# Designs tried in a protein design run: peptides against a protein of PDB entry 6IDX. Part 180

Target 1, 380 residues: chain A of PDB entry 6IDX
Amino acid sequence: KELAKLSADVTFATEFINMDGIIVLTRLVESGTKLLSHYSEMLAFTLTAFLELMDHGIVSWDMVSITFIKQIAGYVSQPMVDVSILQRSLAILESMVLNSQSLYQKIAEEITVGQLISHLQVSNQEIQTYAIALINALFLKAPEDKRQDMANAFAQKHLRSIILNHVIRGNRPIKTEMAHQLYVLQVLTFNLLEERMMTKMDPNDQAQRDIIFELRRIAFDAESDPSNAPGSGTEKRKAMYTKDYKMLGFTNHINPAMDFTQTPPGMLALDNMLYLAKVHQDTYIRIVLENSSREDKHECPFGRSAIELTKMLCEILQVGELPNEGRNDYHPMFFTHDRAFEELFGICIQLLNKTWKEMRATAEDFNKVMQVVREQITRA

## One batch from the design tools (peptide; made by RFdiffusion4, then SolubleMPNN)

Design b2_p19_7_s2 (from b2_p19_7, 12 letters changed)
Fold by OpenDDE base, seed 2:
Structure b2_p19_7_s2 (fold): chain B 380 residues (1-380), chain A 19 residues (1-19)
Amino acid sequence: as target 1 above (380 residues)
Amino acid sequence: SAATEAALKRLKKYRKETL
């Protein structure tokens, strides 16, 4: 106890480290020796002293043995651990993950996100916060090839449902630190959209062109058998499609693929449109047809609006940016939906279409509508 | 990275508040 308190002093820490004091503390953890009276209390103070000493940055985290890592991971993976030991163990693991890529690799082998989920199912918000912070550290330090696996683990209905039910919908107000950790988790997850946001459409790729054609089909040919894939479209069919792409509100109604060559938002806008058209078909058809039937120049160009809205959402969500220390704003919808970004797009495109009508906008007002919609989204 | 340093600073602060 006294050691843990004194370890916060840099002078004491320096002398204690020079006397190999950290090595003694690590060996106490490694030994697992339950023979000492008050073992749990002694261990909690040992872990505190270790953290306080390591906070001085005098000793590299890479000095930590595999045996030490396994013991700390063991305290986190055990179903019944003293809360005091668990908190310090989570904090040590997070510190190891953040300070060393080598330690990250070792920890990622010893601990699963599934084991950390058990610490979210408790009423103690501090334990929940340490657990989410460690998950975020693992996500932040994951190599690019493993980030999608981590995201898929978050996309697992189980983790999201647990966060939603035990943290967000918990009977306790969310503290600032937990709100920040939820924000970080959201940012790290939305950053996976960056690849699609920066992917240009190839206007010569037939498979990508077929998606645009499917958007047209869903809007205008809902009763037509998909088996009539138009072969080499006659000039009459091309002219018909040009009219339909104009009604869809593409900027390039001759070759809509050109609208997706700009990055951001690239192919991510097309993904959002296709999701809306398939998952929310009635909403999609309504938005397209209500504007396609207007002759009063008050038509909302869906295609252009969807592209610019996708770009705006990427800007609002800061897609591709690392989490900011000062932010604690998170979207509860992220935890309620499997495809939260596409669902957000589906809500916001309806808001845009409503705002366009309310403003009695024309194509000249497009930027003004987008500004109003931005303000509405950021205030909600 | 700046995000790693921010997370470490925040963890240190949170430990002082809760442990």
Scores: peptide ipSAE 0.570, ipTM 0.963, DockQ to the pose 0.806
Fold by OpenDDE base, seed 4:
Formats: C-alpha cells, sequence, structure tokens
Structure b2_p19_7_s2 (fold): chain B 380 residues (1-380), chain A 19 residues (1-19)
C-alpha cells in the first residue's frame, strides 16, 4: 500500500526502479503464489505500484515477461477474481496493448473479445468501461487484417446486444468515459468503411457494371411480367437502359459507372444502393418509381442522392478519422443493427426523399435539400 | 499515434478517478 502510494512520486519511482523494484513486483505476479495472507489485497497493491511505476515511462513495457502477461490475462479470464484485481488487470492489458505492438500480439493470442464480453454483463460501470476501453485498444492496435475480424466479432449480435442491453439501456446513466468509449468503438468500426469509400469504380469492370444493372433490374423488371421480353435489338436495349438510368437519377445516364468514380464515396455508395435494393426492396422500388413517374421536374434523383448522401454520412460519421479525445457522441443504432451504416443510409435516403417532396424541390434545389437533410441528421 | 497517446492519457486519468 505504501509502495503503491510512493510509486506515484517520480523520485521514489526512479530510485525503486534503479533497485530492480519493478522486477520484484513482476516476479510476485508471475509466481501466482496464493499462499500469502491477504493475497488479493497485496496483489491489488502490487498491480497499482506496477502501473504507477510504469506510468513514469522510465521502463519499457517490453520488459514484461510472457508469464506476467499470462497471469494478468488469467485474472481477466477467471470469473471469480476480485474486482480490484480485475480493474487493474484490464488497465495493465490496455496499457500493454497501447504501448507495445509486441505485447499487443501476445495479448491478442491470450485474450479474445468474447472473454471481455463477460465483463460487460455486470452492473459495475467501471469494469464495463475498462473492458470496452481494452476492446478499443485491441481494435486500434490491430493490424489491418485483424481489424476486420474484430469488427466481425463486434458485429456479432451477442456483443452488440450486450452493450445495448447492459450499457446503453442499463438502469444507470452513462458516464462521460463510457460514452467516450462507445464513441471510440463506433469510430473504429466505421473506419472499416474507408477502403470502400476510397475505392473508385472501374467503368470497365463487368462485375461492378452488373451491380448497376441489378439496381435497374430490381427497380424496373421485378414487377414486369416476363412476357415482355425486351426486344432483341442491342441499340433499343442500350437506349432503354439510358432511359432507365435517367429514371434511377444517375448524373451520367449513358454510363452510370462514372458517378462512382468520385472518392469519397466511391464504391461505398454503390454498396449502400445495392443493400437497400436487396434488403429493403419495397422501399427501394417505391423511392425509385415515385420519382421516375414524375414529369413535373420535381423528381428526386435517387442515384445522385444516394451518392451524395453516402458522402454526407461519411463526413458526419468522420469515416477514416481517428477517435477524438473530446467526443462522446455515439449513435445508438450502431448497436441495434449488423449493417448499421447501410441501415442508416436506408433511413436517411427515405428522409431525403421526404424532404425533397416537402420542399417541392427541383434539381436546382439539390444542394439546399442536402443541407436541410444534413441538419436533420445532425440534430437527431 | 496521437490516438494511442490520447487513449493512454485517458486511461491514466480514468485510473486515478476509479482506482
Amino acid sequence: as target 1 above (380 residues)
Amino acid sequence: SAATEAALKRLKKYRKETL
């Protein structure tokens, strides 16, 4: 206890470290010897002293042995650990992950996000906060290949459901730090969209063109009785598609692929459109047909609107930006849906379509509609 | 990274508030 208190002092810490004091503390943890009276209290103070000593930055985190890592990971994975030990163990693991990529690799082998979920199913918001903070640290430090796996693990209905039910919908007000950790988790998850947001469509890629064709098919051919075989003339077919792409509200009616060459939002806009068309087909068809049947110049250009809305959502959500220390704003819908971004797009495109109608907008009002929609989204 | 330093600073602060 005295050591833990004194370890906060830099002069004491320097002297204690020079006397190999950290090595003694690490060996106490490594030994795992429960034979001491008041073991849990002694261990809690040992871990406190270790953290306070390491906070001075005199000793590299890379000095930590694999045995020490395994012991700390063991305290986090064991169900009957003292809360004081658990909190310090979570904090140590987070510190290790954040300070050393080598330690991150070792910890990522010993601990899964699934094990950390158990610490979210508690009434103690401090434990929940330390657990989410560690998840966020693991996510932040994950190499690109593993970030998607972590996001997929987070996309597990179970983890989202637990956060939603035990943290967000908990009977306790969310404290500022927990709100920040939820924000960080959201940002890190949405940053996985950056690749698609920055991917330009290749107008020569047949598979990408087939997606645009599928959007046309879903909008216009899904209700058409198969008896109206589109006339066999390649020219009539091209002219028909140009009309359909105009009705879909693409800017480039001849080659809609050109609308997806702008980054952001690149291919992410096409992904959103395809998701809407497949998952919310009735909503998609309704939006397209309601606007395609208008001769009054009040048609909402779906294709253009979808692209610019995707871009706007990326801007609002700060896709590709690192978490800001000062922010604690998170969208609850992120925790309610597997495909939260695409679902947000689906809600916002309906809002846009509604707002367009209410404003009696024309193509000249497009930017004004988008501004109003931005204000509506940011106030919700 | 700045985000890592940020997270470490927050962790240190949060530890002082809760431990």
Scores: peptide ipSAE 0.572, ipTM 0.963, DockQ to the pose 0.784
Fold by OpenDDE base, seed 1:
Structure b2_p19_7_s2 (fold): chain B 380 residues (1-380), chain A 19 residues (1-19)
Amino acid sequence: as target 1 above (380 residues)
Amino acid sequence: SAATEAALKRLKKYRKETL
C-alpha cells in the first residue's frame, strides 16, 4: 500500500527501479500463488505500484514476460476475480496494447472479445468502461489484415446488444468517459468503410454495372411481369435505360457508373443504394417513383442525392479519421443495427427527400438542400 | 500515433479518478 503511493513519486520510482524493484513486483504476479493471507489486497497494491512505476516511462513495456501477460490475462478471463484486481488488470492490458505492438500480438492471442463482453454485463460502469477501453485499444492497434476480423467480432449482434442493453439503456446515466469510449468504438468501426469510400467504380466492370442495373430493375420493373422481357432491339433497350437512369437522378444518364468514380464516396454510395433497394424496397421505390413522374422541375435527383449524402455522412462520422480526444458524441443507432451506416443512410435519404419537397427545391437549390440536411443531421 | 497517445493520456487520467 505504501509502495503503491510512493511509486507515484518520480524520485522514489527511479530509485526503486534502479534497485530492480519492478522485477520483484513482476515476479510476485508471475508466481500466481494464492496461498498468501490477504493475497487479493496485496495483489491489488502490487498491480497499482506496477502501473505507477511504468507511468514514469523509465522502463519499457517490452520488459514484461509472457508469464506476466498470461497471469494478467488470467485475471480478466476468470469469472470470479476481485473487482479491484480486475480493474487494474484491464488497465494493465490496455497499457500494454497501447505501448507495444509486440505485447498487442501476445495479448490478442490470450484474450478474446467474448471474454471482455462478460465484463460489460455487470452493474459497475467503471469495469464496463475499462472493458470497452481495452476493446478500443485492441481495435486501434490491430493490423489492417486483422481489423476486419475484429470488426466482424464487434459487429456480432451480441456485443452491440450487450452495450445497448447494459450500458446505453442501463439504469445509470452514462459518464463522460464511457460516452467517449462509445464514440471511439463507433469511429473505429466506421473507419472500416474507408476502403469502400476510397474504392472507385470501374465503369468497365460488368458486375458493378449489374448492380446499377439492379437498382433500375427494382425501381421500374418491380410491377412488370418478368415474362415481358422486351424482345425489342438492343438500341431501344439502351435508350429506355438512359431514360430510367435520368429518372433515378444520376448525373451521367448514359453511364451511371461514372458517378461512382469520384472518391470519396466511391463504391460506398452504391453499397448504400443497393442496401436501401433490397432491405427497404418500399421506401426506395416510393422515393424514386415520387420523383420520376414529375415534369415540374421539382424532382429530387435520387442518384446524385445518394452519392452526396453518403459523402456528407462520411464527413459527419469522420470516416478515415482517428478518434478525437475531446469528443463523446455517439449515435445510439450504431448499437441498434448490424448495418448501422446503411440504416443511417436510409433515414437521412428520406429526410433529404422530405426537405427537398418542403423547400420546393429545383436542381439549382441542390447545395442549399444539402446544407439544410447537414444541419438537421448534426442537430439530431 | 496521436490516437494512441490520447488513449494513454485518458487511461492515466481515468485510472487516477477510479483506482
Scores: peptide ipSAE 0.570, ipTM 0.963, DockQ to the pose 0.806
Fold by OpenDDE base, seed 3:
Structure b2_p19_7_s2 (fold): chain B 380 residues (1-380), chain A 19 residues (1-19)
Amino acid sequence: as target 1 above (380 residues)
Amino acid sequence: SAATEAALKRLKKYRKETL
């Protein structure tokens, strides 16, 4: 206990480290010897002293043995561990992940996100906060090839449901640090959209053109049997498609693929449009047909609106930006939906279409409508 | 990374408040 207090002093820490004191503390953890009276209390003070000593930055985190990592990971993975040991063990693992990529790799082999989920189901908000902070650290430090796998684990209905039911809808008010960790988790998850946001459509890619053609088919041929493969369109069919792409509100009526060459929002806008068309088909068809049947110059251009709205949502959600230290604002909707970004897009595109009608907007008012919609989204 | 340094600073602060 006194060692843990004194370890906060840089002069004491320097002398204690010079006496190999930190090696003695690590060996106490590595031994795993539960035979001592008051072992849990002694271990909690040992872990505190270790953290305070490492906070001086005199010793590299890479000095930590694999046996030490396994013991700390064991305290997080074992059921019925003392709360004081569990909190310090989560904090040590987070410190290891944040300070060293080599320690991240070793920890990612010993601990799964599934094991950390069990610490979210407890009534102790401090344990929940340390567990989410460690999840966020693992996500932040994941190599690019593994980030999508972690995202898929977050997209698991189970983790989101547990956060929603045990953290957000818990019987206790959310403290500032927990609110920040929920914000960080949201930002890191939406940053996975950056690749799609920065992906340009290739106007020559047939598979990408087939998606645009599917949007046309769903809007105008919804009752026609899917068995009509896009047969070799006679010149009359090409002229028909140009009219249909105009009615869909694309800027380039001849080649709508050109509208998706601008990044941001690139292919992410097409993903949102396709999601709306498949998951909310009645809403999609209604929005398109209400605007395609108008000849009064008050048509809301769906294609252009979807692209600019996707870009606006990326700006509001700060897609591609790292979490800011000062922010604690999170959207509860992120934890209620599997495809929260696409569902948010589906709500906002309906709001845009409504606002366009209420303003009696024309194509010249487009930027004014987008400004009003931005204010409506940011106030909600 | 600025985000890593921010996370470490917050963790250190939160430990002092809770441990």
Scores: peptide ipSAE 0.574, ipTM 0.963, DockQ to the pose 0.786

Design b2_p19_7_s3 (from b2_p19_7, 12 letters changed)
Fold by OpenDDE base, seed 3:
Parts: sequence; C-alpha cells; structure tokens
Structure b2_p19_7_s3 (fold): chain B 380 residues (1-380), chain A 19 residues (1-19)
Amino acid sequence: as target 1 above (380 residues)
Amino acid sequence: SPATEAAINRLKKFRKKTL
C-alpha cells in the first residue's frame, strides 16, 4: 500500500526502478502463488504500484513477459475474480495495448471482445467503463486489415444489445467517463465508413453500373406487369434509361455513375441508396415515384439529394476524424441497429423529402433545403 | 498518434479517480 503511494513520486520511482524493484513486482504476478494470506489485497497493491511505476515512462512496456500478459489476461477471463484485481487488470491491458503494438498483438491472441462482454453485464459502472475503454483501445490499435473484424464483432447484435440494455438503459446515470467511451466507440465504428466514403465509382465497372440499374429496376419495374418487359430495340432502351435516370434525380442523366466519382461521399452514397431500396423498398419507391410523376418544377431530385445528404451526415458524424479527448456526446440510436448509419440516412432522406415539399422548393433552392435539414438533424 | 496519447492520459486520470 505504501509502495503504491510512493510509486507516484518520480524520484522514488527512479530509485526503485534502478534497484530492479519493478522486476520483483512482475515476478510476484508471474508466480500466480495464491498460498499467501491476503493474497488478493497484496496483488491489488502490486498491480497499482506497477501501473504507477510504468506511468513515469522510465521503463518500456515491452519489458513485460508473455507469462505476465497471460496472468493479467487470466484475471480478466476468470469469472470469480476480485473486483479490485479485475479493474487493475483491465487498466494494465489497456495500457499495454495503447503503449505497444507488439503487446497489442499478444493481447489480441489471448483476449477476445466476447470475453470482455461479461464485464459489461455487471452493475459496476467503473468495471463497464474499463471494459469499453479496453475494447476501444483494441479497436484503435487494430491494424487496418483487422478493423473490419472488430466492427463485425461490434455489429454482433450481442455486444450492441448489452451496451444498450446494461449501460445506456441501466438504472444509474451515465458518468462523464462512460459517456466519453461510448462516444469513442461510436467514432471508431463510423470511421469504418471512410474507405467507402473515399472510394470513387469507376464509370466503366459493370458491377457498379448494375447497382445503379437495380435502383432503376426497383423504382420503375417492381410494379410493372412482367408482360411489359421492354423487348424494344437497343436505341429505345438507351433513351428509356436516360429518362428513368432523370426521374431518379441524378445530375448526370446519361451516365449516373459520374455522380459517384466525387469523394466524399463516393460509393457510400450508392450503398445508402441500395440499402434504402432493398430494406425499405416501399419508402424508396414512394419517394422516387412522388417526385418522378411531378412536372411542376417542385420535384425533389432523389439521386442528388441522397449524395449530398450522405456527405452532410459524414460531416456531422465526423467520419474519418479520430476521437477528441474533450467530447462525450454519443447518439443512443447508434446502439439500436447494426446498420445504424444507413437507418439514419433512411430517416434523414424522408425528412429532406418532407422539408422540400413544405418549402415548395425548386432545384434553385437545393442548398437552402440542405441547410434547413442540417439544422433539423443537429437539433434532434 | 494524438488520439493514443489522449487515451493514455485519460486512462491515467480515470485510474487516479477510481483506483
């Protein structure tokens, strides 16, 4: 206990480290010897002293043995561990992940996000905070090839449902630190959209053109009797598609693929449009047909609106920006759905279409409508 | 990374408050 207090002093820490004192503390953890009376209390103070000593940055985190890592990971993975040991073990693992990429690799082999879920199901908000902070550290330090796997683990209905039910809807007020960790988790998850946001459509890629054609098919052919399959010649078919792409509200009616060459929002806008068309088909068809049947210059251009709305949502959500230390604002809606961004897009595109009608907007009012919609989204 | 340094500093502050 006194060692843990004194270890916060830089002068004492320097002298103690020079006497190999930190090596003695690590060996006590590595031994795993539960034979001592008051072992749990002694271990908790040992782990505190270790953290305070390492906080001075005199010793590299890479000095820790694989046996030490396995013991600390064991304290997190065991169901019946003292709360004081568990909290310190979570904090040590987070410190290791944040300070060393080599330790991250070793820890990622020993601990899964699934094992950390059990620490979210407890009534202790401090344990929940340490568990989410460790998940966030693992996510932040994951190499680019593994970030999508971390996202898929988060998109697992289980982790999201547990955070929603045991943290957000818990019987206790959310403390500032937990609110920050929820914000960080939200930012890190939305940053996975950055790749798609920065991906330009290739106008010559047939598979990407087939997605645009599928949007046309869902809008215009879904209600048409199969007997009206346009058996008419290739030229009439090209002229028909140009009309349909105009009715869909694309800026480039001849080649809608050109509208997705701007980054941001690139292909992410097309992903949102396709999600709306497949998952909310009735809403999609209604929005398109209500605007396509108008000849009064009050048509809301769906294609253009979807692209600019996707860009606006990326700006509001700060897609591609790292978490800010001072922020603690999170959206509870993010934890309610696995495709939360696409669902938010689906709500906001309906709001945009409504606002366009209420304003009696024309194509010249487009930027004014987008400004009003931005204010509506940011106040909600 | 600035985000990593921020996370380390925040963890240190949270530990001093809770441990």
Scores: peptide ipSAE 0.513, ipTM 0.953, DockQ to the pose 0.853
Fold by OpenDDE base, seed 4:
Structure b2_p19_7_s3 (fold): chain B 380 residues (1-380), chain A 19 residues (1-19)
Amino acid sequence: as target 1 above (380 residues)
Amino acid sequence: SPATEAAINRLKKFRKKTL
């Protein structure tokens, strides 16, 4: 206890570290020997002293043994009675993850996000905060190849449901720190969209062109009785597709792929359009056909609108930006669905289509409609 | 990373408040 208190002093810490004091503390943890009277209290103070000593930055976190990591990970992965040990163990793991990529690798092998979920199913918001903060640290420090796996783990209905039900919809007010950790988790998850947002469509890629063709098929051929075989003429077929791409509201009616060469939003706009067309097919078809049948120049160009809306949503959500220490604003909707961005797009494209109609907009009003829609989204 | 440093600083502050 006295050691833990004194370890906050830099002078004491320097002297104690010079006496190999940290090594002694680490060995106490590594030994796992429960034979001491008041073991739990002693361990809690040992872990406190260790954290306070390491906070001075005199000793590298890389000095920590694999045995120590396993013991700390064991305290987090195993049911413990001592909340004090659990909190310190979570804080140590987060510190290790944040301070050392080598320790991150070792910890990521010993602990899964699934094991941290149990610490969210508690009434103690501090434990919940430490658990989410550790998840966020693991996510932040994950190499690019593992970030998607962590997002997939977060996209697990279970983790989202637990955060939603036990944290967001909990009977307790969300403290500022928890709100920040929820914000960080949201930012880190939306940052996975950055790759697609910055991916240009290749107009020569057949698979990408087939997606645009599928959008056309879903909009125009899904209701067509198969008896109207599109006439066999390749030229008539190309002319038909140009008309269909105009009706879809692409800017480039001849080659819609060119509309997806702008980054942002690149391929992310096409992903959103395809998601809408497949998951919300009736909504997609309705939006397209309501506007494609208009001869009054009040048609809402779906393709252009979808692209610019995707870009706008990326701007509003700050996709690709790192978490800001001062922010604590998060969208509860993000925790309600695994494809929350695409669902948000689906809501916002309907809002855009409605707003376009209400404004009696033409193609000249496009930017004005987008401004009104931006204001509507940012006020909700 | 600035985000990592921010997270470290935030953890230290939160730990000081809660532990």
Scores: peptide ipSAE 0.516, ipTM 0.953, DockQ to the pose 0.872; fails the geometry check
Fold by OpenDDE base, seed 1:
Structure b2_p19_7_s3 (fold): chain B 380 residues (1-380), chain A 19 residues (1-19)
Amino acid sequence: as target 1 above (380 residues)
Amino acid sequence: SPATEAAINRLKKFRKKTL
């Protein structure tokens, strides 16, 4: 107890480290021997002293043994650990992950996100905060090849449901630190969209063109029996599709693929449009058809609007930016759905279409409508 | 990275408040 307090002093820490005192503390943890009277209290103070000593930055985190890592991971994975030991063990693991890539690799092998979910199902918001902070640290330090796996593990309905039900909809007000950790988790998850946001469509890729054709089919052929594909000549079909792509509100009516060559939002806009068309088909068809039959110049160009809205949402959500230390704003909707970005797009495109009608906008008002929609989204 | 440094600093502050 006294050692844990004194370890906060840099002079004491320096002298204690010079006497190999930190090695003695690590060996106490490594021994794992529960045979000592007051073992839990002693261990809690040992872990506190270790953290305070390491905070001075005199000793590298890489000095810790694999046995030490396994013992700390063991305190997090075991169901019946003292709360004081659990909190300190979570803090040590987070510190190891953040300070060392080599320790991250070892910890990522010893601990799963699934084991950390159990620490979210508790009434103690501090334990919940340490558990989410450790998940965020693992996500932040994950190499690019593992980020998608971490996201898929996070996108698992279970973790989102647990956060939603036990943290966000919990009977306690969310503290500022928990709000920040929820914000960080949101940012790190939305940053996985960066690849798609920066992927240009290849206008020569037939598979990508088939997606655009599927958007046309869903909008205009939904009532037509697919058996009645009229065998009319290739030219009449091309001219028909050019009209349909105009009614869909693409800027390039001849080759809509060209509208997706600009990054951002690149292919991410097409992903959003396809999601809307498949998952919210009635909403998609309604939005397209309401604008396809208008000769009054008040048609909302869906294709152009979807692209610019996707870009705007990426800007608002700061896709590709690292988490800001000062922010604590998160969208609860992010935890309600596995495809939360596409669902947000689906809400916002309806808002855009409504706002366009209310403003009695024309194509010349496009930027004004987008500005009003931005203000509406950022105030919600 | 700046985000890693921020996370370390935030962890230290939170730990001092809660432990």
Scores: peptide ipSAE 0.496, ipTM 0.949, DockQ to the pose 0.875
Fold by OpenDDE base, seed 2:
Structure b2_p19_7_s3 (fold): chain B 380 residues (1-380), chain A 19 residues (1-19)
Amino acid sequence: as target 1 above (380 residues)
Amino acid sequence: SPATEAAINRLKKFRKKTL
């Protein structure tokens, strides 16, 4: 106890470290020796002293043995652990993950997100915060090839449902630190959209062109058998499609693929449109047809609007940016849906279409509508 | 990275409040 308190002092810490004091503390953890009176209390103070000493940055985290890592991971994976030991163990693991890529690799082998989920199912918001912070650290430090696996673990209905039910919908106010950790988790997950946001459409790729054709088909040919994929479309069919792509509100109604060559938002806009068309078909058809039937120049160009909205959402969500220390704003909807970005797009495109009507906008008002919609989204 | 340093600093501050 006295050691843990004194370890916060840099002068004491320096002398204690020079006397190999950290090595003694690590060996106490490694030994697992339950023979000491008040073992749990002694261990909690040992872990506190270790953290306080390591906070001075005098000793590298890479000095930590595999045996020490396994003991700390053991305290986190056990179903019944003293809360005081658990909190310090989570904090040590997070510190190891953040400070050393070598320790990250070792910890990622010893601990699963599934084991950390059990610490979210408790009423103690501090334990929940340490658990989410460790998950975020693992996500932040994951190599590129493993980030999608981490995201898929978050996309697992189980983790999202637990966060939603035990943290967000909990009977307690969310503290600032928990709100920040939820924000970080959201940012790290939305950053996976960056690849699609920066992917240009190839206008010569037939498979990508077939997606645009599918958008047209869903809007205008809902009763047509998809088996009638037009082969070499006659010039009459090309002219028909040009009209349909104009009604869809593409800027390039001759070759809509050109609208997706600009990055951002690239192919991510097409993904959002296709999701809307398949998952919310009635909403999609309504938005397209209500504007395609207008002759009064008050038509909302769906294709252009969807592209610019996708770009705007990427800007609002800061897709591709690392988490900001000062932010604690998170979207509860992110924890409600597996495809939260596409669902957000589906809500916002309806808001855009409504705002366009309310403003009695024309194509000349497009940027003004987008500005109003941005303000509406950022205030909600 | 700046985000890693921020996370380390937040963890230190959070520990001082909760532990």
Scores: peptide ipSAE 0.537, ipTM 0.958, DockQ to the pose 0.850

